# Ledger of designs, part 259: peptides against a protein of PDB entry 6GMG

Target 1, 331 residues: chain A of PDB entry 6GMG
Amino acid sequence: DSDDRVTPPAEPLDRMPDPYRPSYGRAETVVNNYIRKWQQVYSHRDGRKQQMTEEQREWLSYGCVGVTWVNSGQYPTNRLAFASFDEDRFKNELKNGRPRSGETRAEFEGRVAKESFDEEKGFQRAREVASVMNRALENAHDESAYLDNLKKELANGNDALRNEDARSPFYSALRNTPSFKERNGGNHDPSRMKAVIYSKHFWSGQDRSSSADKRKYGDPDAFRPAPGTGLVDMSRDRNIPRSPTSPGEGFVNFDYGWFGAQTEADADKTVWTHGNHYHAPNGSLGAMHVYESKFRNWSEGYSDFDRGAYVITFIPKSWNTAPDKVKQGWP

## One batch from the design tools (peptide; made by RFdiffusion4, then SolubleMPNN)

Design b2_p20_6_s1 (from b2_p20_6, 8 letters changed)
Fold by OpenDDE base, seed 3:
Order: sequence, then C-alpha cells, then structure tokens
Structure b2_p20_6_s1 (fold): chain B 331 residues (1-331), chain A 20 residues (1-20)
Amino acid sequence: as target 1 above (331 residues)
Amino acid sequence: GRVPDSLADKVNQAGAEAAA
C-alpha cells in the first residue's frame, strides 16, 4: 500500500554512517544510514557539504527509483536510453536451439531474446556516448555551441547518432534537464553540466494488446536498440510488470541503479547504487534498504525483467552526486 | 542469489512520477 510510505527523518549533517554489511557481494544498509553516507560523500554543492533536504528524503523514500531521483535531481524520464542486442545470436539460437523441457515456444523465444542482450556492451555504449557529450560540453557556453560540438564529435567518429533529428532525445536531453536552467545549476551554461548514467531494468511484454504469452514470457521484438546508434525507444515503457505465469506469482515493475560518472575503466569494478522498495518502516515491506552493487551483481538482474537500458542524463558539475570514484560500503 | 527482502517484495511506486 503506497499509503505506508514514510519519509525518512533528517540526519544531523555531521553524523557519520554506521558500517555497511555485506550481502551477496553487495554492500547493504538501511536508508537512514545511506542518508548519513550521502551527506558525508555526495551532498556537496560547490564543495560545501549539505544536509539532505526533506524533499530529497521524500524522493529517496520511493525505493530504487528514489536513489536515482535524489542523485540526478529529477525523476527519471528514461528518454536517452542505450542497449546492445546481438541479432545474429538471436537468429541462430531461434533456428538451431530448442525449448528446454517444459518450456513453451513463447517462453523459449522470450528467454533467447533476453539472453541476446549484452549488458556490458550496452553499458559501454552509454559510456562512450557520455564521453562524447562531455567533450562537447566542456567549453560550450551556450546550447548552440554544445550542439555544434556534439555534431562535430559524432562526425569525427562516424557515429550514427549524427543522423538523429534535432528534436530527438539525444539532442534535446540537455535543454530538457531542469538543473541546466537553474541559476544554481547550469545557468544555461553547458560547460557547467556533465553527463551521468543510470540503468533501468524492466519488462518487455507491456503491450496490453499483445498476446498473453508475450506478457508472460516477454516480447522478443520489443525495446531493441536501433542499429548503429544503440538507442532504445522507451516510449512504450509504462512501468507495467511481467504478467504472472502461475496463480499467486507477482513481479515488480522496475529496478533502477545509479552509476553517475565513475571513471573506472573496468566495468566489473564499477559500483551501482539501488534500493529494494519504498520506505515503509511500519508497514509489511519494512524499512528501505540501499545496496551498493558491483556491475556483475547489478547487471544480473531478476526474472522480473528481461530488458536493461543504460540511460544518460545531466547534472551540474557543482554537485557531488556523481564522483569519479565511488567506494562501496562504509568505511 | 536474489537479495533477501529486496525485489521479491519490492514495490516501487509508479505514483512517484506524479509526485515529482
């Protein structure tokens, strides 16, 4: 019940966090303790440590999406999303593979499609694009300069993104970022902004007009990246969970993981921050927990989801919510 | 393995978008 959600209380600015605990290769803590860590490590604006505001604590209380929300400064729109799909693998497995014992044809096709996505390549594509964007931002003091720089960078790399429409999420993402326009944010100066990355896990079979099999086992053709660009059309993602395959079975609608702007070149060493559910300390779900996972743990996902997208957005460089290095856990 | 008390009971409020 959404009515059970509670905003975590304020934590004193100088309150140090308690140690995180290990959980299946992750670092785990309760949301209140994450707030303490956040204030010590990520809260800085223009180098000054800040207490997490009531509004930010409320955003955080929404669960996994809340972690991305508080760190990005806005509710995720997921408009600029990337993935990698191996079409040859998909076709080959459909042709030469066979359903497992007890597996339906639809289940087989859904599974094969899921397995044809490469999370690491999808993540690398997003990082590549973010790097291009950051180069375009670096010395651009107006949007026109940014867009010109971006087009030049793409042309130099022979990147298919150069062919995107000017109104596409790729080119419009910066201007559509609220913090870009804020006086204490970007102040309409691209050079004050940086690209950041988060990930969303979700279900492909969200079309209510499709077959029940697609809703239960996935839509093999849905949410594939466009060839060349890697862009995923997220317009049909309406946070609809997987349909139950048996009575009493239930799936969750999405999972979000915050990466930010880590510079670690090895994907396996990157840290992803996410939450388990909305904060309901007095409800059946209990208190929200925050996890800091390595890429392997994050990208593994759950049976609830058959798609992963890596999304680019922007934050002011003056924010420390996306540092170059993220340390897992505490201390 | 699946994180205990995480996604199995995970509810992420779709209404968060409206609250933004």
Scores: peptide ipSAE 0.026, ipTM 0.690, DockQ to the pose 0.307
Fold by OpenDDE base, seed 4:
Structure b2_p20_6_s1 (fold): chain B 331 residues (1-331), chain A 20 residues (1-20)
Amino acid sequence: as target 1 above (331 residues)
Amino acid sequence: GRVPDSLADKVNQAGAEAAA
């Protein structure tokens, strides 16, 4: 029950983390220990470590989304989302493939659609766009300069994003970032901001007006990226979980993984930070745990989800929540 | 290694959005 959520207590600023433990190829720790790590590694504002505030601890307590929330400084809006979908593979598999034994047509189509998404290419697209944005930010001291730079960068790369409307989340994302407007954040100076990435896993079959089969097995046509841009329309993502296929079965509504702004070129070596569930130390779920996973472990996802999106947002460069290098675990 | 099912190990609060 959501009523069991508890805000983790404050940790002394100088308290060092306990060692993380391996868990399914990941580094795992309890949320309180992550707070300790966060304070030592990620809390820095202008080079000075900070104690995680009560508000930040409260955000963190929400689980996987809380990790992204505390590190991005805002609740995920998911407006600027990217993915990669292999249309040819999808069509070919539908045409030439066959349902597995006992698999319904709807199950088959849902599975084929899921498998036609390329998580690595989706991630790479987001990184590419983030890189373009970062170049546009670098010497822009007002939003107009940023937008002009962005358009130029896109034109130089012949990127289809250049054709997006001025009101598109792509162009409005910076101005809609609270930390951009904060005096101690961007202070309306784009050059003080950087693009960061997180990922969301979710279910495609969220349309209540669709067939039960789509809700159970996925909607093959939902949440596909637009050709050329890779943009995913996330407007229909209402955090609705997969419908049960059998009595007693249940699914969770989403998973979030924080990447930030790692510079590791090899996607497989990138580290994704995420939580298991909301913090309920006195409840049935227990204490929240935080995981640091390699991309392979993150991108594998769960049966609860058939979509993955890679989302761009912005944070102040003065924050250290998105360092160039992320070390898995502790020490 | 195989990651455990999210239901068993992961329950994310639907109400987080409302609290934000």
Scores: peptide ipSAE 0.026, ipTM 0.700, DockQ to the pose 0.268; fails the geometry check
Fold by OpenDDE base, seed 1:
Structure b2_p20_6_s1 (fold): chain B 331 residues (1-331), chain A 20 residues (1-20)
Amino acid sequence: as target 1 above (331 residues)
Amino acid sequence: GRVPDSLADKVNQAGAEAAA
């Protein structure tokens, strides 16, 4: 019951975390202990540790989205999203493959579409674009300079993103970031900002005007990346969960994983931070837990979802919520 | 290993967007 959500209490700034525990190959802890770790490792503003504010603790209490929210400084808008889809694989499997025993045609097509997405390539594309953006930010002291640098970088790399409209989420993302405009944030100086990445898992079959089969088994044509750019149109994502296929079955609407700006070149060694559910210590769901998972664990997702997107946003460089290296667990 | 699918472990607050 959503009414059972509680804001975690404040933790003393100098309180060290308890050890994390292993959980299915990942590090796990209760939300209160994550706050302790966050204060020691990620809370720094201009090199100074900060106690997690009541507002930040409230954001965090919302579950998986709360982890991304507290670390990015804003509720995820998901406007600048990337993925990778293998069209040839999709067509070939539809042509030469067949439904499994007991699998409907719609279920088969939905599954084949899901399997035609490459999470690693999608993540790599987002990292590539984030790197280009970071180079454009590095010595730009106003938005105009940033945009000019960005266009030059894209031209030098012969990147299809150079053809995007000026009003595209790609070009407007920085100016639409609240922390860019804040005095203690970017203060309208692009060189004070850096690109960061998070991931969202969601359901493709969200169109209520479509067939029931698409809502149950996925829409094979929905949320595909544009060729060349890898951009995903997220405008149709309204946080609608998968429709039940049997009585009593239920699905959740999304999952979020925070990556930030890790420099680890091996995708398999990157750490993704996410939550299980909203914090309800006195409710049926219990206390919120936070997980630090490797990419393999994160990218596997759940049956609730058939799409994964990797989203770029921005945070001030003065924040330490997206360090170059993330250590899994504690100590 | 893969985290098991469970609603008990994945029920997130759908109303977070409205609170933002």
Scores: peptide ipSAE 0.025, ipTM 0.701, DockQ to the pose 0.281
Fold by OpenDDE base, seed 2:
Structure b2_p20_6_s1 (fold): chain B 331 residues (1-331), chain A 20 residues (1-20)
Amino acid sequence: as target 1 above (331 residues)
Amino acid sequence: GRVPDSLADKVNQAGAEAAA
């Protein structure tokens, strides 16, 4: 119950983290220790370490979304989302494949759809777009200049995103970023901002008007990327979890993983930071833990989810929440 | 074994969204 959530206490700015623990190929630590690491590594504003504020600690306390929240500076809106879906594979498997023993037709179709998404290609698409955006931001001192640069970059690359409407999440994302407008943030100067990436795992079968089978086993047609652009319409994501398939079964509504702006070219070597649940040290769930996972571990996801999206947002360049290199664990 | 799933995030979402 949300009533058990507690804001982690402040950590002294000079307190060094304890070593992280290995956990299923990940680096794991309790939230309080992550705060210590965050203050040492990610807290810098204009090159100066800062203590995580009470507000930031409160955001963090919300669990997996809290990690993305504190590092991005805003609650995730998920508007600019990318994925990759192999339509030919999907059609072929549906046509020529058969349900497994004991698998219903709906379960089969849902599974085939899930397997037709390519997490690595989705991530690469987001990185590609983020790179284009960063080039457009680099010398732009107003939004108009940014948009002009962006259009030119897209035209040069023959990218289908050039055909998006001016009001699309793609073109409106910067102007809709609170930190862009903040005096101590972007101050309306695009060149002070950089694109960053996080990922969301969620359930496709969220339409309450759809069949129970879709809610249990997934909606094969939901949350597919648009051809050419890779954009996913996230408007129907209402954080509704998968419906139970058996008595007593329950599923989580979402998972968030923070990537930021790592420059590691090998996707498999990138580090994704995420939390297990809200911080409830005195409750049944216990203290929140933070995980730093390699891409393989992150992209594997859970049975709770059949969709993964890679989302672009923006942060001020003066923030160090999205460094070029992220080291897994501590030290 | 798997990393514990964030079952609590569902409950927290409403609160987080309201706080945002």
Scores: peptide ipSAE 0.027, ipTM 0.697, DockQ to the pose 0.258; fails the geometry check

Design b2_p20_6_s2 (from b2_p20_6, 7 letters changed)
Fold by OpenDDE base, seed 5:
Structure b2_p20_6_s2 (fold): chain B 331 residues (1-331), chain A 20 residues (1-20)
Amino acid sequence: as target 1 above (331 residues)
Amino acid sequence: GRVPNSLADKVNEAGKEAAS
């Protein structure tokens, strides 16, 4: 019950975290302890450690999305999303493959589509684009300069994103970032901002006008990246969970993982921070736990989801919520 | 804007695992 959600109490600024616990190959801790770590490691504004505010603690209390929320400074809009889809694999498997024993045609097609997405390539595409954006931001002191730099970078790389409309989320993402406009944030200076990445797992079969089979087993045609750009149209993502395939079965609507701006070149060594559920210490769900997972653990996802997107947003460089190196767990 | 509470405060499977 959503009514059981509680804002975690404030933690003393200088309180050190307790050790994290191993959990299914992840580093895991209770949300209060994550707040302690966050204050020690990620809270810095202009190099100064900050106590997590009540507002930030409230954002965090929402669970997996809360981790991304508190670190990005805004509720995820998911407008600038990337993925990788192997069309040849999909077509070939549909043509030459067959349903497993007991698998319906719709289930087969949904599974094949899911398996045709490459989480690692999607992540790499987002990192590539974020890198281009960061170069464009570096010495741009107004939006016009940023956009000019961005177009130039894209042209030099012969990137299909150069053909995107000026109104595209790709070009409008910076101007639509609240922290860009804030005095203590970007202050309308692109060079004070940096691109960051988070990931969302969700269900493809969200169209209520589609067949029940698509809602149960996935919509093979939904949320595919555009060729060349890798952009995913997320406008149809309404946080609708997978439909039950059997009585009593239930699925969750999404999962969010925070990556930030890690510079680790090996995707498998990158750390993704996410939460299990909203904080309900006095409710049936219990206290929220925060996980720091390696990419393998994150990208594996769950049966609840058949899509993964890697989303770019921006934060002020003065924030330390997206450091170049993230250490898993504590100490 | 912010997603309604009912949508934003859902559990994920990691939570299910922890509860099991």
Scores: peptide ipSAE 0.024, ipTM 0.679, DockQ to the pose 0.090; fails the geometry check
Fold by OpenDDE base, seed 2:
Structure b2_p20_6_s2 (fold): chain B 331 residues (1-331), chain A 20 residues (1-20)
Amino acid sequence: as target 1 above (331 residues)
Amino acid sequence: GRVPNSLADKVNEAGKEAAS
């Protein structure tokens, strides 16, 4: 019950975190301790540490999405999402493959579709695009200049994104970012902003008008990236979880992982920060825990989800929520 | 084993509306 959610208390600005503990190859800590780390490492505005505000603590308390929320400064809109899908593999497996023993045709098709996504290539595409955007932002002092720079960069790289409509999330993402317009944020100056990345795991079979099998085992045709651009239409993602396949079974509606703007070239060495559930220290779920996972652990996902998207948004350069290097755990 | 995720990761529409 969402009514059990509690906002974590404020932590003194000078309080150092307790050591993280290893958990399933990840670094794990309770949410209160993450707040301490956040204040020491990620809270900086213009180089000065800040106490996490009550509003930010409230955002964080929502669980996995809360981590992305507090670090990006807004609830995820997921409009500028990228993925990679191997269509040839998918078609070949459907044609020549067979369901496993006890596997229905729908289950087989859903599984094959899931396996046809490449998380690493999807992540790489998002990083590539974020890099292009950052170059376009660097010397642009108004949105028009940013857009012109972006188009030039895309043309030089012969990127299919150059053909996107002006109203596409690709071109409109910056102007639709609240922190871009804030006086203490971008102040309408693109050069004060930088592109950042987070990831969302979710279920493909969300269409209530579709077959029960698609809701249980996935919709093979849903949430595929557009060829050339890698853009995923996220408009049909309504945070509907996978349907139970057996009585009493339940699935989570989504998972979010925060990457930010790490410069580590090796994807396997990048760190992804995420939470397990909303903070309910007095409830059955218990306190929220925060995890820092390497890419392998993050991208593996859970059976709750058959889609992964890598999303680009923007934050002010004055924020330190997306540093070049992220250290896993504490100290 | 895997890190336990619960249904509690859900953010209801009211929460999203308040955040937007």
Scores: peptide ipSAE 0.024, ipTM 0.670, DockQ to the pose 0.283
Fold by OpenDDE base, seed 3:
Structure b2_p20_6_s2 (fold): chain B 331 residues (1-331), chain A 20 residues (1-20)
Amino acid sequence: as target 1 above (331 residues)
Amino acid sequence: GRVPNSLADKVNEAGKEAAS
């Protein structure tokens, strides 16, 4: 933990948020104001507003990951991750393309690999799978029924996920969700749970045994989705940032964006909630800010990252942290 | 163990620069 991290104070349950500020197509606010919005909009358990607990406020204070943490109810494990990679585009560009002026071969290959990922298709794959899971959950009252339903759904769609091992994160994700087992959560009843989505941006070149070029410019072969399933092996993601390419340069280790379970069919209209850094109102970083971005703003990412994954987890249906519709900003 | 605090301060600033 950073020594200057501070847990935001409690906000009265009935306090309305101040207006968000527009920021380059995003809606922005300070973390305390987000807490106010969260209490009014997302805090509901079984239809009743809740004050954000001290524990939840502490989770939130960790920054971008904190937004996903407080809304999902657990620290992200990122085990059930999806992406889309255009292998043909990658091969073609490597063969027929050329480095830009001043661009090294390694930098060129890393860039081409990054650009060969399709964020929209990756997101759509996650939504597709989440939809299948939700259908499997809908009337299943034990895990066995859920798994049977899931297999049937996958078979009907001829989905390659049907061939995954029983120990795969795909099949084990529900049972490994703490809120599924909680009495006030799922209570071991799959029909009380729903699939939700968040996204993680991170760096591909995390292998310390690889070349310096891969650590600086990306590993073109790392964190690619498996053909057919779209599953990304996240086991090698250790939250290691990109290596500096010049003296004094530094990169951030990750970014997280919360989507939840929005039903908006147009990806471009979906809202992603994320934070800038841990809350340090008395430190050099300053107060944490929360952003609500459209998909275009979120998926664009930053030079710090060359991978984007869309992750599925589960929350109780009684929680309102993942509503069907998310309104950007306030009011 | 928990992962260190998010240091995504540079991310947001970079985003602002790109959008400006």
Scores: peptide ipSAE 0.026, ipTM 0.673, DockQ to the pose 0.065
Fold by OpenDDE base, seed 1:
Structure b2_p20_6_s2 (fold): chain B 331 residues (1-331), chain A 20 residues (1-20)
Amino acid sequence: as target 1 above (331 residues)
Amino acid sequence: GRVPNSLADKVNEAGKEAAS
């Protein structure tokens, strides 16, 4: 029950973290210890360590989304999302493949669609776009200059995003970022902001008007990226979990992973930070745990989800929640 | 191995309210 959620207590600014422990190939720790690490490594504003505020601790307490929330500075809107889908593979497998033993046609189609997404290419596309945005930000002191720079960069790269409408989430994302407008943030200066990335795993079969089979096994046509741009329309994502296929079965509604702005060129070596559930130290779920996973562990996902999106947002450059290098675990 | 997780529908809704 969400009523069991508790805000983690404040940690002294100079308290060092306890060692993380390995868990399923990733580094794991309790939320309080993550706060300690966060204060030592990620809390810096203008180069100065900060104690995690009560508000930030409250955000963090919400679990996997809380990790992205506290590091991005806002609740995820998921408006600017990217993915990669292999249409040829999908069509070929549907045509030439067949359901496994005991697999329904709907289950087969849902599985084939899921397998036709390429998480690595989706992530790479988001990184590519974030890089373009960062170049556009560097020389822009107002939004108009940023947009002009962005269009020029896209034209030079012959990127299909140049054809997006001015009202598209792609062009409106910066102006809709609260920290961009804050005095201690961007202060309406694009050059004070940088693009960052997080990922969301979710279920495709969320349309209540669709067949039960789609809700159970996925909607093969839902949440596909647009050709050329890689943009995913996330407007239909209502955080509805997969429908049970058997009595007593339950699925999680989403998972969020924080990447930030790591410069590691090898995707497999990038670190993704995420949480398991809301913090309930006195409840049945127990204390929240934070995980730092390699891309392999993150992108693998769970049977709860058949979609992965890589989302771009912005934070002030003065924040250290998205450093160039992220070290897994502690020490 | 699978990371322990649970449904967060109510948590998500509360988060949206907190962010507004």
Scores: peptide ipSAE 0.024, ipTM 0.676, DockQ to the pose 0.325

